# Ledger of designs, part 211: peptides against a protein of PDB entry 5K2M

Target 1, 273 residues: chain A of PDB entry 5K2M
Amino acid sequence: MRIGITYTVLRREEMAIKERAGEFGEVVMLHEDDLLFPGNYDLDVVIIRNVSHFKALYTARLFESEGIPTVNSSRLIFEAGDKLFATLRLAGKVPVPEWKAALSEGGALRVPDSLGYPLVSKPVFGSWGRLLAKVNDRDSLEAVLEHRKWMKNPLYGIHYFQEFVEKPGRDIRSYVIGGEFVGAIYRYSNHWITNTARGGKAEPCSDPEVEELSVKAWEAFGEGALAIDIFESEKGLLVNEVNPNMEFKNAARVTGADMAGKLVEYAVEVAKT

## One batch from the design tools (peptide; made by RFdiffusion4, then SolubleMPNN)

Design b2_p30_5_s2 (from b2_p30_5, 16 letters changed)
Fold by OpenDDE base, seed 5:
Formats: structure tokens, sequence, C-alpha cells
Structure b2_p30_5_s2 (fold): chain B 273 residues (1-273), chain A 30 residues (1-30)
């Protein structure tokens, strides 16, 4: 078994994955600078750990073009890594926050007619709550739309909105790998954006409803390794988003779950199918 | 702290994305 690991930065996650992969076979670390296609790669599977969503997507697709399976697949990275495309998958299987998408400013200005205020404006891409805006009124909506016009990336012209979900000062992040629930954490924050990168703390989450919902959310995609963000709301549990490029160092530390081992075991399984 | 290091890393990648390709997005964080 020869296991490739693509990476941008050697983080704690990549070090743990490398260590665990060494128990199953030969490990080939592939920095982004080492990647050239077409190439003659002698690998049975590649674990994709590029930090950039788009670099991860293209890297996965390039290895797949050489007949080498990837974890995650380019399909999964594409569908799960885009907030709107992920919502489209999730909405058919699990409860999600009410949402609306618009493809023009004129369309976006009508979103409150359906969702009311307050709203959350999200880019379809990004991490760590980047460019999330709580939109409380018409003036705030116009300001967000005006700012988007001056952004260079055309994807900012895709207007994705959710209802504002009042959370109990925390959210839930769960992990499902190959259809198996691996663990979950509460992430605490004093801000409406709950994220550990912004000074939140993590605690173990042991809730059978979270486990069941997490597996169902994974089944909406049907493959790979996903981190799943869940909100506790007055309407019950809501699946907010998924992440195919998960960090798990805090979750692994807090829960004691072998996230890296489970990911490698799944990659070895994928290599054999 | 771990939070500070994560923030520094985030800022580094954001700057790199702005410089090379504004269409590139970051994913991660638990």
Amino acid sequence: as target 1 above (273 residues)
Amino acid sequence: SMVEKQRELQELFEKADELFDPSVALRGSD
C-alpha cells in the first residue's frame, strides 16, 4: 500500500495522518510544489490536505484523472465545499436553516420578503466565518450588496442568505468518516459566529440525536470524511454546513477520538475498492 | 497561543490568495 498525502502546510492534522498512514504502508508526502500533471504517480490512494478549497478540488481531480482515488473525492470537495451546493444536498435529507439564493442585486433585495430580518449573508466559499454578515435591516442589506460589487471574485455575485438562527452561545461540530460517526464537540463563543479560530473553547458532545443527524447529513453526500456544523435552535437541530477539508486537532484532543486513524483506515478501504 | 497561531496562519493564507488568485477559498477549522 502506497499512500499519498497532499498538503500546503504540515499542520498537526497532517503530522497525525502521516504517522497513522505509516502503519498501513509507504507514505509519500506531496507538498503543492511537488505536484505536476500529467505525472507518473505510483500511489494506491491520495489523502487531500491542501488548505485551499480550489487547490484541494483540482488536486483531487488531477489524481483521479491518473486513475488514483482520493479522500476526499473531487466530487465531494466540490459539493460539500460550496455552502450553496452543500445546502442543496442537505435540504433533501436533514433540517437546514431557511435559505435563499439570488443571482443579482435586484434579486437579493427581495430576499427579506421571504426570510424577513435578521438575515445572515454568506459567501458560497470561505472559512472561519469570513465575510459573514448579520443583516438587520434594508440599509445593512444595501451596504453588503454595495461592498460585494467592489470585490474582484465573481463568486461574490452569488448571493446566499440564511435566516438568523439564535444559538445558545455554542454550536456543534461532528465528524463522520466513511459513514461512521467518529465524534462531536460543542464550540463555545460569546459571538453569534461560533468558531474555535476566533477564541472559542471546545467540549465533548455526547448526544444520540446529534449522532443520528450527523450520519444522515453525511448520507446526503454518500462518501468521504466530513465535519458537520449543527445549530441548536428553537426548531430543533439544524445542519448549517459541512467541511470536506476538516481540521480536527481540537476535536481529537477533546473527545479522544482517533480522527487521523479513522481517516487513514477509510483511505485504505477506498484504495481496495 | 494555539488561537494566535491559527489566526496568523489564516491571515497568511488570505494574503496569499489575494496575491495569486482571488477565486481561491480556504476551508478548515474545528
Scores: peptide ipSAE 0.015, ipTM 0.465, DockQ to the pose 0.207; fails the geometry check
Fold by OpenDDE base, seed 1:
Structure b2_p30_5_s2 (fold): chain B 273 residues (1-273), chain A 30 residues (1-30)
Amino acid sequence: as target 1 above (273 residues)
Amino acid sequence: SMVEKQRELQELFEKADELFDPSVALRGSD
């Protein structure tokens, strides 16, 4: 078994994945600077850990073109890594926050007619709460839309909105790998954007409803390793988004779950299929 | 250890990224 690991930065996650992969076979670390295609790669599977969503997507697709399976697959990265495409998958299987998509400014200006205020503007791509805006009124909506006109990436012209969900000062991050629930954490934050980078406390989440919902959310995609963001709302649990390029160092630390091992085990299974 | 050095390098890269993109400071580790 030869396991490739693509990476941009050797993080705690990549180190843990490397270590666990070594138990199953030969590990080939592939920095993104070393990746040239077409190439002659002698690998049974590649674990994709590029930081950039797009680099991860293209790397996965390039290896697949060489007949080498990837974890995650380019399909999964594409569908799960786009918030709108992920919502389309999720909405058919699990409760999600109310959402609207508009393809023009004129369409976007009508979103409050359906969702009301406050609403959340999200880019369809990006991580860590980048370019999230809580839109409380018409003036704020117009400002967000004006700024979007000047953004270089045409994907910023895809206007994705959600209802603003009041959270109990926390959200839930769960992990499902190969259809198996691995663990979950509460992420505490005093800000409406729950981001652990702002000094948020993480605590273990042991809730059977979270486990069941997380598995169902994964089943909407049907493959790979996903981190799943869940909101506790007055309406019950809502699946907000999924991440096909998960960070898990804090979750692993807090829960004691062997997320790196589970990821490697799944990659080995994929290699055998 | 090599692990500690890699961690230091990671932290350095994160800091460098924060200089170019303050949104990187919002990078949650989970």
Scores: peptide ipSAE 0.013, ipTM 0.443, DockQ to the pose 0.112
Fold by OpenDDE base, seed 4:
Structure b2_p30_5_s2 (fold): chain B 273 residues (1-273), chain A 30 residues (1-30)
Amino acid sequence: as target 1 above (273 residues)
Amino acid sequence: SMVEKQRELQELFEKADELFDPSVALRGSD
């Protein structure tokens, strides 16, 4: 078996994936600079680890066009990596924060009529809480909308909003690979945007409700490897978003779960189908 | 340390990708 691994940066995750993949066959590391299409790639499966959402998406689709399956698939990357498209999948299967989407400024100005204040404005693409805005009032909404007009990427003209969820100073990140729950962590933060990159502590999460909800969230997509962000709210657990390009170094360290091994095992299964 | 060098490299690449793909600038670490 020949396992490709595409990457932008050799992170701890990519190193672990490479090491585990070596136990199953020949590993071909493919830096973004090595990728040219169409090509004659002799690979049974490709694990997509490009940092860029769009580079990951296009890389997956390009390999698929040559008959090489990818983990994750371009379909999954597309649907899960867009917050709005992910919400559309999730909302039919699991509890999610209340949300609205608007395609114009005039539409966006009516969002508070349904959701009230405070709101969270999110871009449909991107992670790390970048360009997230807590919108407390009309003036703040108008300011966010005005700023969006000056952004060059037309995707910033897609207005996605959620209710503001009060969290207990933490959120949950779980991992589901091939439909199997692998593990979960609490991420602690004093900021309303919970992100471990800002110096938050991670602790193991052992909750059967989290496990069940995580699997159901994965089933909304039905394939691949997903990190799942879950909020603890007064209404119970809410699935906030999913990530098809999971980072797992902290989760693996804290839980002891072999996330890299599980990802490789799943990729090997995909290669055999 | 090798860990610090990897972090510096990661930050450099994130900055580079932010210039070419704003979506990278928007992605979260665990």
Scores: peptide ipSAE 0.014, ipTM 0.432, DockQ to the pose 0.146; fails the geometry check
Fold by OpenDDE base, seed 2:
Structure b2_p30_5_s2 (fold): chain B 273 residues (1-273), chain A 30 residues (1-30)
Amino acid sequence: as target 1 above (273 residues)
Amino acid sequence: SMVEKQRELQELFEKADELFDPSVALRGSD
């Protein structure tokens, strides 16, 4: 078994994946600078750990074109890594926050007619609460839309909105790999953006409802390794988003779950199919 | 230490990725 691992930066996750992969076979670390295509890669599977969503997507697709399966697949990265496409998958299987998409400013200005205020404006790509805006009123909506016009990336012209979900000072991040629930954490924050990246506390989440919902959310995609962001709302649990390029350092530390091992085990299974 | 250099490098890459690819999250603290 020859396991490739693509990476931009050697994080704790990539180090853990490398270490666990070494128990199953030969490990080939592939920095982004080492990747040229087409190429003759002697690999049974590639674990995709590029930091960039787009680099991860293209890397996965390029290996697949050489007949090498990837974890995650380019299909999963594409569908799960775009917030709108992920919502389209999730909405058919699990409860999600109410949402609207618009393809113009004129369309976006009508979103409050359906969802009311406050809204959350999200880019369809990106992570860490970047360019998330709580839109409380018409003036704020107009300001967000005006700023989007001056952004160079055409994907900022895709206007994705959710209802604002009032959270109990925390959210849930769960992990499902190969259809198996691996673990979940509470992420505490005093800010409406519950990103642990800003110094939030993490605690283990042991809730059977979270486990069941997380597996159902994974089943909406039907493959790979996903981190799942869940909100506790007055309406019950809502699946906010999924991440096909998960960080798990804090979750692994807090839960004691062998997330790197589970990811490698799944990659080895994918290599055998 | 090697760990400190890795952290500094991570922070640098995170900042660079923010500048060049807005799809790249500064995932410094999941």
Scores: peptide ipSAE 0.013, ipTM 0.420, DockQ to the pose 0.117; fails the geometry check

Design b2_p30_5_s3 (from b2_p30_5, 17 letters changed)
Fold by OpenDDE base, seed 2:
Structure b2_p30_5_s3 (fold): chain B 273 residues (1-273), chain A 30 residues (1-30)
Amino acid sequence: as target 1 above (273 residues)
Amino acid sequence: MKEEEQRKLQEKFYRADEDYDPEVALRGSD
């Protein structure tokens, strides 16, 4: 068994994956600078850990073109890594926050007629709460739309909005790998964006409803390793988004779950199929 | 390579068209 691991930065997650992969076979670390295609790679499977969503997507597709399976697959990265496409999958299986998509400024200006205020404006791509805006009124909406006109990437012209969900000062991040629930954490924050990179604390989440919902959310995609962001709302649990390039250093620490091992085990099973 | 050395290296090669901030990427979301 030869396991490739693509990476941009050796984070705690990549180090843990490397260590655990070494127990299952030969490990080949592949920095982004080492990736050239076609490359005739001698690998049974590749674990995709590129930081960039787009680099991860293209890397996965390039390995697949050489007949090498990837974890995650390019299909999963594409569908789960785009917030709108992920919502389209999730909405058919699990409760999600109310959402609207618009393809023009004129369309976006009508979103409040359906969702009201406050809204959350999201880019369809991006991590760590980047370019999330709480839109409280018409003036704020116009400002967000105006600023997006001057952004370089044309994907910023895809306007994705959610209802603002009032959360109890925390959200839930769960992990499902190969259809198995691995664990979940609460992420505490005093900010409406509950990302731990903004000074949040992580605590274990042991809730059977979270486990069931997380598995159902994973089943909307039907493959791979996903982190799942869940909100506790007045309406119950809502699946906000999924991440096909999951970070898990604190989740693994606080839950004691072997997330790196589970990811490697899944990659080994993918290699055998 | 230390995480901090990797950070400095990434910051040096950061492009305005990248879909992530290298400094934020090193801190992580969880």
Scores: peptide ipSAE 0.170, ipTM 0.678, DockQ to the pose 0.128
Fold by OpenDDE base, seed 3:
Structure b2_p30_5_s3 (fold): chain B 273 residues (1-273), chain A 30 residues (1-30)
Amino acid sequence: as target 1 above (273 residues)
Amino acid sequence: MKEEEQRKLQEKFYRADEDYDPEVALRGSD
């Protein structure tokens, strides 16, 4: 078994994946700067750990074009890594926050007629709460839309909105790999954007409802390794988003779950299919 | 190179054309 690992930065996750992969076969570390295609890669599977969503997507597709399966697949990265496309998958299987999409400023200005205020403006791509805006009123909505007009990437012209969910000072991040629930954490933050990268604390989450919902959310995609962000709301648990390029160093630490091992085991399984 | 030396080198070569914040990427979201 020859396992490739593509990476941008050697984080704790990539180190753990490398270590665990070494138990299953030969490991080939592939920095994204050294990747050239088409190539003659002698690999049975590639674990995609590029930090960029787009670089991960294209890297996966390039390996797949050479007959090398990837974890995650380019299909999964594409569907799960776009917040709108992910919502479309999730909404058919699990409770999600109320959402609207608009393809014009004029359409976006009518979103509050359905969602009310406050609402959240999200770019369809991006990580770590980048460009999330809590929109409390019409003036704030107009400001967000005005700023979006001047952003260079045309994807910023895709207007995705979600209801603002009042959270109990935390959210839940769960992990499902190959359809198996691996673990979950609470992420605590005093900010409406709960993100440990912004100084949040992680604690273990042991809730059977979270486990069941997480598996159902994964089943909306039906493959791969996903981190799943869940909100505790007055309406119950809501699946906010999924991440096909999951970070897990703190989750693994606080839960004791072998997330790196589970990811490698899944990659080895994919290599054998 | 030791993995730590490689990490430190990678931390210096963050490209400006990325769709992510390199500092946030190192810290993580979980």
Scores: peptide ipSAE 0.186, ipTM 0.675, DockQ to the pose 0.146
Fold by OpenDDE base, seed 1:
Parts: structure tokens; sequence; C-alpha cells
Structure b2_p30_5_s3 (fold): chain B 273 residues (1-273), chain A 30 residues (1-30)
């Protein structure tokens, strides 16, 4: 078994994955600078850990074109890594925050007619709460839309909105790999954006409802390794988004779950298929 | 590699991708 691991940066996650992969076979670490296609890669599977959503997507697709399966697959990265596409998958299986998509400024200006205020503006791509905006009124909506016009990436012209969900000062991040629930954490923050990177604390989450919902959310995609972001709301649990390029260093630390091992085990299973 | 050198290298790679805040990316989301 030869396991590739593509990466932009050697994080704690990549180090843990590397270590665990070494138990199953030969590990080939592949920095982005090492990736040239078409290429003669002698690999049975590749674990995709590129930081960029797009680089991860293209890397996965390029390996797949060489007949090498990837974890996650390019299909999963594409479907799960776009907030709108992920919502389309999730909305048919699990409760999600109310959402609207608009393809123009004129369309976006009508979103409050359906969602009301406050609402949340999200880019369809991006991580760490980047470019999330709580939009409290018309003036704020106009400002967000004006700023989006000047952003270079055309994907910023895809306007995705959610209802603002009042959270109890935390959210939940769960992990499902190959359909198995691996663990979950609470992420605490005094800010409406619950992100541990912004000084939030992580604590273990042991809730059977979270486990069940997380598995159902994963089943909306039906493959791979996903981190799942869940909100506790007055309406109950809502699946906010999924991440096909999950970070798990704190989740693994706090829960004691072998997330890296489970990811590698799944990759080995994929290689044998 | 020293943790600080690794961090600086990480920051450099994240900065090369115009879409990433290096400081946030290094800290992670979990």
Amino acid sequence: as target 1 above (273 residues)
Amino acid sequence: MKEEEQRKLQEKFYRADEDYDPEVALRGSD
C-alpha cells in the first residue's frame, strides 16, 4: 500500500495523518510544489490536504485522471466545499437554516422579502468565517453587495444568504468518516461567528441527537470524510455547512478520537475498492 | 524545523493564496 498525502502546509492534522498512514504502508508526502500533471505517480490512494478548496478540488481530479482514488474525491470536494452546493445536498435530508441564493444584485435585494432581517451573507467558498456578514438592515445589505461588485473572483457574485440563527454562544462541529460518527465538539465564542481560530474554546460534545444528525448529513453526500457544522437553535439542531477539508487537531485532542487513524483507514478501504 | 519557522513557512504559503488569512489558517477552525 502506497499512500500519498498532498498538502500546502504541514499542520498537526497532516502530521497525524502521516503517522497513521505509516502503519498501513509507505507514505509519500506531496507538497503542492511537487504536483505536476500528467505524472507517473505510483500510489494506491491520495489523501487530499491542500488548504485551498480549489487546489484540493483540482488535485483530487488530477489524481483521479491518473486512475488514483482520492480522499476526499473531487466530487465530494466540489459538492461539499461549496456552501450552496452543500446546502442543496443537505436540505433534502436534514434541517438546515433557511436560505436564499441570488445571481444578481437585484435578486439579492429581494432576499429580505423572504428571509427578513437579520440575515447572514456568505460567500459560497471560503473558510474560517471569512466574508461572513450579519446583515441587519437594507443599508447593510447594499453595502455588502457594493463591496462584492469590486471583488475579483466571480464567485463573489453568487449571493448566498441564510437566516440569522441565534446560538447559545456555541456551535457544534462533528466528524463523520466513511459513514461512521467519529466525534463532536462544542466551539464556544462570544461572537456570533463561532470559530476557535478566533479565540473560541473546544469542549467534547456527547449528544445522541448530534450523532444521528451528523450521520444523516454525511449520507446526503454518501462518501468521504466530513466535518459537519451544526447549530443549536430554537427550532432544534440545524446543519449549517460541511467541510471536506476538515481541521481536527483540537477536536481530536478534546475528544480523544483517532480522527487521523479513521481517515487513513477509510483511505485504505477506498484504495481496495 | 522550529515551530516558529514552520509557522512562518505556513504564513508564507497562506499569503500566497490571496483567499487566506494566514493567521487564521494557522490557528485552524476547530
Scores: peptide ipSAE 0.087, ipTM 0.612, DockQ to the pose 0.126; fails the geometry check
Fold by OpenDDE base, seed 4:
Formats: structure tokens, sequence, C-alpha cells
Structure b2_p30_5_s3 (fold): chain B 273 residues (1-273), chain A 30 residues (1-30)
């Protein structure tokens, strides 16, 4: 078996994936600079680890066009990597925060009539809490919308909002690969945006309700490897978002779960189908 | 690999049209 791994930067995750993939076959590391299409790639499967959501999406689709399956698939990256499209999938299967989408400024200005304040403005794309805004009032909403007008990317004209969920100073990140729950962590933060990269602590999460909900959230997409962000709220557990380009270095460290191995095993299964 | 080495590697491949911040990407989300 020949396993491709596309990457932007050789992180701990990519190193672990490379090491585990070597146990199953020949590993071909493919930096973004190595990618040219159409190409002559002799690969059975490609693990997509490009940092950019868009580069990951296009890379996956390009390999699929050559008849090479990818983990994750371009379909999954597209559906899960867009916060609005992910919400549309999730809302049919699991509890999610209340949300609204507007396609104009005039529509966006009416969102508080339904969600109230405070609400959260999110871009439909992007990671690590980039361009998230807690909108406490009308003036703040107008400011966010005004700034969006001057952003060059047309996707910033898609206005996605959620209710503001009060969290107990933490959230949950779980991992489901090929329909199997692999593990979960609590991420602690004093900021309303819970992100361990901002100085948060990670601890193992062992909760059967989290496990069940995580699998159900994965089933909304029905394929691939997903990190799932879950909120503990007064309404119970809410699935906030999913990530088809998961980072897991701290989750693997804290839980002891072989996340890289599970990802490779799934990629090998995909290659055989 | 040391964080500083990772940063230098990221900076080498960073482009202004990327949909991520390279410094944030190295720190990660988990």
Amino acid sequence: as target 1 above (273 residues)
Amino acid sequence: MKEEEQRKLQEKFYRADEDYDPEVALRGSD
C-alpha cells in the first residue's frame, strides 16, 4: 500500500501520522509545493493535512479526480469545514446552539429579533476563533457588519450567527474516526472563546453522554475523521462545530489515545473500498 | 521539533493569501 500525506507544515500530528502510516506501507510525504495537477500519482489513498481549509478542500478534490480516495474526502471537508453547512447537517441529528443566517446586511440587522443579545458572529470559514465576535448590542452588530463590507473575500458577506452559550469555563473536544469514538478532552479557558492555544489546559473527558453525542454528530456526515466541539450548557450538551482538519497533539497526549494510528487505519480501510 | 524551528518552517511557506495565521496554526486548537 502507498499512502500519501499532504502537508503545509510538519507538525506533531503529521509526524505521528507519518510514523504510523509507515507500519502499513510506503509513505509518500507531499508538501504543498510538490502538488501539481493533473499528475501521475501512484497512491492508494491520501491523508489530507494541509493547514488551509481551502487548500485541503481543493487538494482532496484534485486527488479524487485522479481516482485516488482521500481522508478526509473533499465532500466532508466542504460540508464540515463550512460552519453554516456543518450546522445544517448537525441540526438534523443533534442539539446545536440556536443559529441564524442572513445573506444581506438588512437581513443580519434582524437577527437579534430572533436570537436576542448577546449573540456570536462567525465567518463561515476559518479556524482558531478567527473573526469571532461576541455581539452585545446594536452598535456592535453595526460595527461588525460595517467591517465585513470592507473585507475582500465574498464569503464574509454570508452572515452566520449563533446564540451566545454560557459555558462553565471550558468546552469539550471529541474525536470520531470512521464512526468510532476515539477520545475527548476538556479545554479550559477564562475567555469566552475556548482555545488551548491561548493558554488553556486540556484534561481527559470520560463521559458516556459525550461519547454518544459525538458519534451521532459524526453520523450527520457519515464518513471521515472529525474533531467535534461540544458545549456544556444549561440546555444540556450542544454540538457547536466540527473540524475535518483536526489537530490532536494535546488530545492524544492527555488521553493516551492513538489518534494518528486510528486515522491511518481508517485511511487504509478507505483505500481498500 | 522546537517551536521556534516550527515557526521558521511555517514562515518559509507562509503566503499573504493564506486563510490562516501561521503563528496561530503552529499553536493549534487543542
Scores: peptide ipSAE 0.167, ipTM 0.693, DockQ to the pose 0.126

Design b2_p30_5_s4 (from b2_p30_5, 16 letters changed)
Fold by OpenDDE base, seed 5:
Structure b2_p30_5_s4 (fold): chain B 273 residues (1-273), chain A 30 residues (1-30)
Amino acid sequence: as target 1 above (273 residues)
Amino acid sequence: SMKAEQEKLQQLFDKADELFDPSVALRGSD
């Protein structure tokens, strides 16, 4: 078994994946600078850990074009890594926050007619709560839309909105790999954006309802390794988003779950199919 | 500690990547 691992930055996650992969076979670390296609890669599977969503997507697709399966697949990265495409999958299987998409400023200005205020503006791509805006009124909506016009990437012209969900000072991050629930954490924050990168605390989440919902959310995509963000709301649990390039260092530390091992085991299974 | 240096370095890289590529999919540290 020869296992490739693509990466941009050697994080704790990539180190853990490398160490666990070494128990199953030969490990080939592939920095982005080492990747050239078409190539003659002698690999049975590639674990995709590129930081950029688009670089991860294209890297996966390029290996697949050479007959080498990837974890995650280019299909999964494409569908799960885009907030709107992920919502389209999730909405068919699990409860999600109410959402609207608009393809113009004129369309976006009509979103409050259905969602009301406050609402959340999201880019369809991005991380760490970057460019998330709580939009409380018409003036703030106009300001967000004006700022988007000056952004160079045309994807900022895709206007994705959600209802604002009041959360109990936390959210849930769960992990499902190959259809198996691996673990979950609460992420605490005094800010409406509950990202632990902004100084939040993580604690173990042991809730059978979270486990069931997480597996159902994974089943909306039907493959790979996903981190799943879940909100606790007055309407019950809502699946907010999924991540096909998950961080798990804090979740692994807090829960004691072998997330790196589970990811490698799944990659080895994919290599054998 | 090597751990603290790695964390600082990672934070610097994450910030740099965020500045240069808005598609950077580091969806929140858990």
Scores: peptide ipSAE 0.014, ipTM 0.484, DockQ to the pose 0.192; fails the geometry check
Fold by OpenDDE base, seed 1:
Structure b2_p30_5_s4 (fold): chain B 273 residues (1-273), chain A 30 residues (1-30)
Amino acid sequence: as target 1 above (273 residues)
Amino acid sequence: SMKAEQEKLQQLFDKADELFDPSVALRGSD
């Protein structure tokens, strides 16, 4: 078996994936600079670890066009990596924060009529809490919309909003690979954005309700490896978003779960189908 | 280490790519 691994930066995750993949066959590391299509790739499966969502999406689709399956698939990357498309999948299976989408400034200005204030403005793409805004009032909404109007990427013209969820100073990050729950962590922060990249601490989360909800959230997509962000709210657990290109170094460290191994095992299964 | 320098260089390149793909950020998400 020949396992490709595409990557932008050789992070701890990519090193762990490489090491575990070596137990199953030959490993071919493919830096973004090595990728040219169409190509003559002799690979049974490719694990997609590009940092860019779009580079990951296009890389997956390009390998698939050559008959090489990918983990994650281009379909999964597309649907899970877009916050709105992910919400559409999730909302049919699991509790999600209340949300609205608007396709114009005029539509976006009516969102508070449904969600009230405070609300959260999100781009449909992006990571690490970038361009998240807590919108407390009309003036703040107008400011966010004005800024979006001048952003170059047309996807910023897709206005996605959620209710503001009051969290207990933490959120939950779980991991589901091939339909199997692998582990979860609490991410602590004094800021309403609980991302560990902002100095949050991680602790193990052992909660059967989180496990069940995480699997159900994965089933909304039905394939691949997903990180799942869950909020603890007054309404109970809410699935906020999913990530088809997860980081897991802190989660693996804190839980002791073999996330890299589980990812490789799933990729090997995909290669055999 | 040579690896850390390569990662740092790549981070600089990724920051340049943010002009086209704002999802290219090398922050921890877990």
Scores: peptide ipSAE 0.014, ipTM 0.474, DockQ to the pose 0.166; fails the geometry check
Fold by OpenDDE base, seed 4:
Structure b2_p30_5_s4 (fold): chain B 273 residues (1-273), chain A 30 residues (1-30)
Amino acid sequence: as target 1 above (273 residues)
Amino acid sequence: SMKAEQEKLQQLFDKADELFDPSVALRGSD
């Protein structure tokens, strides 16, 4: 078996994936600079670890066009990596924060009539809480909408909003790979945007309700490896978003779960189907 | 110099990639 691993930066995750993949066969590391299509790639499966959502999406689709399956698939990356498309999948299966989408400024200005204030403005793409805005009032909404007009990417004209969820100074990140729950962590932050990259502590989360909800959230997509962000709210657990380009360094460290091994095992299974 | 122009161009491309996918900008800090 020949396992490709595409990457932008060789992180701890990519090193761990490489190490585990070596136990199953030959490993071919493919930096973004090595990728040219169409190409003659002799690979049974490719693990997609590109940093950019769009580069990951296109890389996956390009390998699939050569008949090589990817983990994650381009379909999964497309649907899970877009916050709105992910919400559309999740909303039919699991509790999600109340949301609205608008395709114009005039539409966006009516969102508070349904969601009220405060609300959260999110871009449909991106990670680490970039361009998340807590919108407390009309003036703040107008400011966010004005700034979006001057952003070069037309996807910033897709206005996605959620209710503001009051969190207990933490959120939950769980991991589901091939339908198996692998583990979960609490991410602590004093900021309403919880991110471990911003100096937040991580602790193991052992909650059967989180496990069940995480699997159900994964089932909304039905394939691949997903990190799932869950909020603890007064209404119970809410699935906020999923990430098809999961970082797991902190989660693996805290839980002791071999997330890299589980990802490789799943990729090997995908290669055999 | 041609090298400085290439570096500037690369920085522009990197910034363009960051603008297209903001996720690339924050991963470089960890």
Scores: peptide ipSAE 0.009, ipTM 0.426, DockQ to the pose 0.103; fails the geometry check
Fold by OpenDDE base, seed 3:
Structure b2_p30_5_s4 (fold): chain B 273 residues (1-273), chain A 30 residues (1-30)
Amino acid sequence: as target 1 above (273 residues)
Amino acid sequence: SMKAEQEKLQQLFDKADELFDPSVALRGSD
């Protein structure tokens, strides 16, 4: 078994994946500078750990074109890494926050007629709460739309909106790999954007409802390794988003779950199919 | 160290890529 690992930066996750992969076979670390295509890669599977969503997507697709399976697949990265495409999958299987999509400014200006205020504007791509806006009124909506016109990437012209969900000062992040629930954490934040990178505490989450919902959310995609972001709302649990390029160092530390081992085990299974 | 220089270089490249893909930046936590 020869296991490739593509990476941008050697994080704690990539170090753990490398260590665990070494128990199953030969490990080939592939920095982005090493990725030239077409290539002659003697690999049974590649674990995709590129930081960029688009670099991860293209890397996966390029290996697949040479007959080498990837974890995650380019299909999964494409569907799960786009907030709108992910919502389309999730909405058919699990409770999600109310959402609207608009393809023009004129369409976007009518979104409050359905969702009301406050609402959240999200880019369809990207992560870490970048360009998330809580839109409280018409003037704020017009300002967000005006700013989008001047952004270089045409994907900023795809207007994705969600209802504003009041959270109890935390959210839930769960992990499902190959259809198996691996663990979950509470992420505490004093800001409506729960990002632990801004000094939030993580605690273990042991809730059977979270486990069941997380597996159902994974089943909406049907493959791979996903981190799942869940909100605790007055309406119950809501699946907010999924991440096909998950960070897990804090979750692994807090829960004691072998996230890296589970990812490698799944990659070995994929290599054998 | 050679490692620290390589990490610094990579961070510079990642900043350039952020112009196209905001997800190039590291979260640093889950």
Scores: peptide ipSAE 0.008, ipTM 0.424, DockQ to the pose 0.161; fails the geometry check

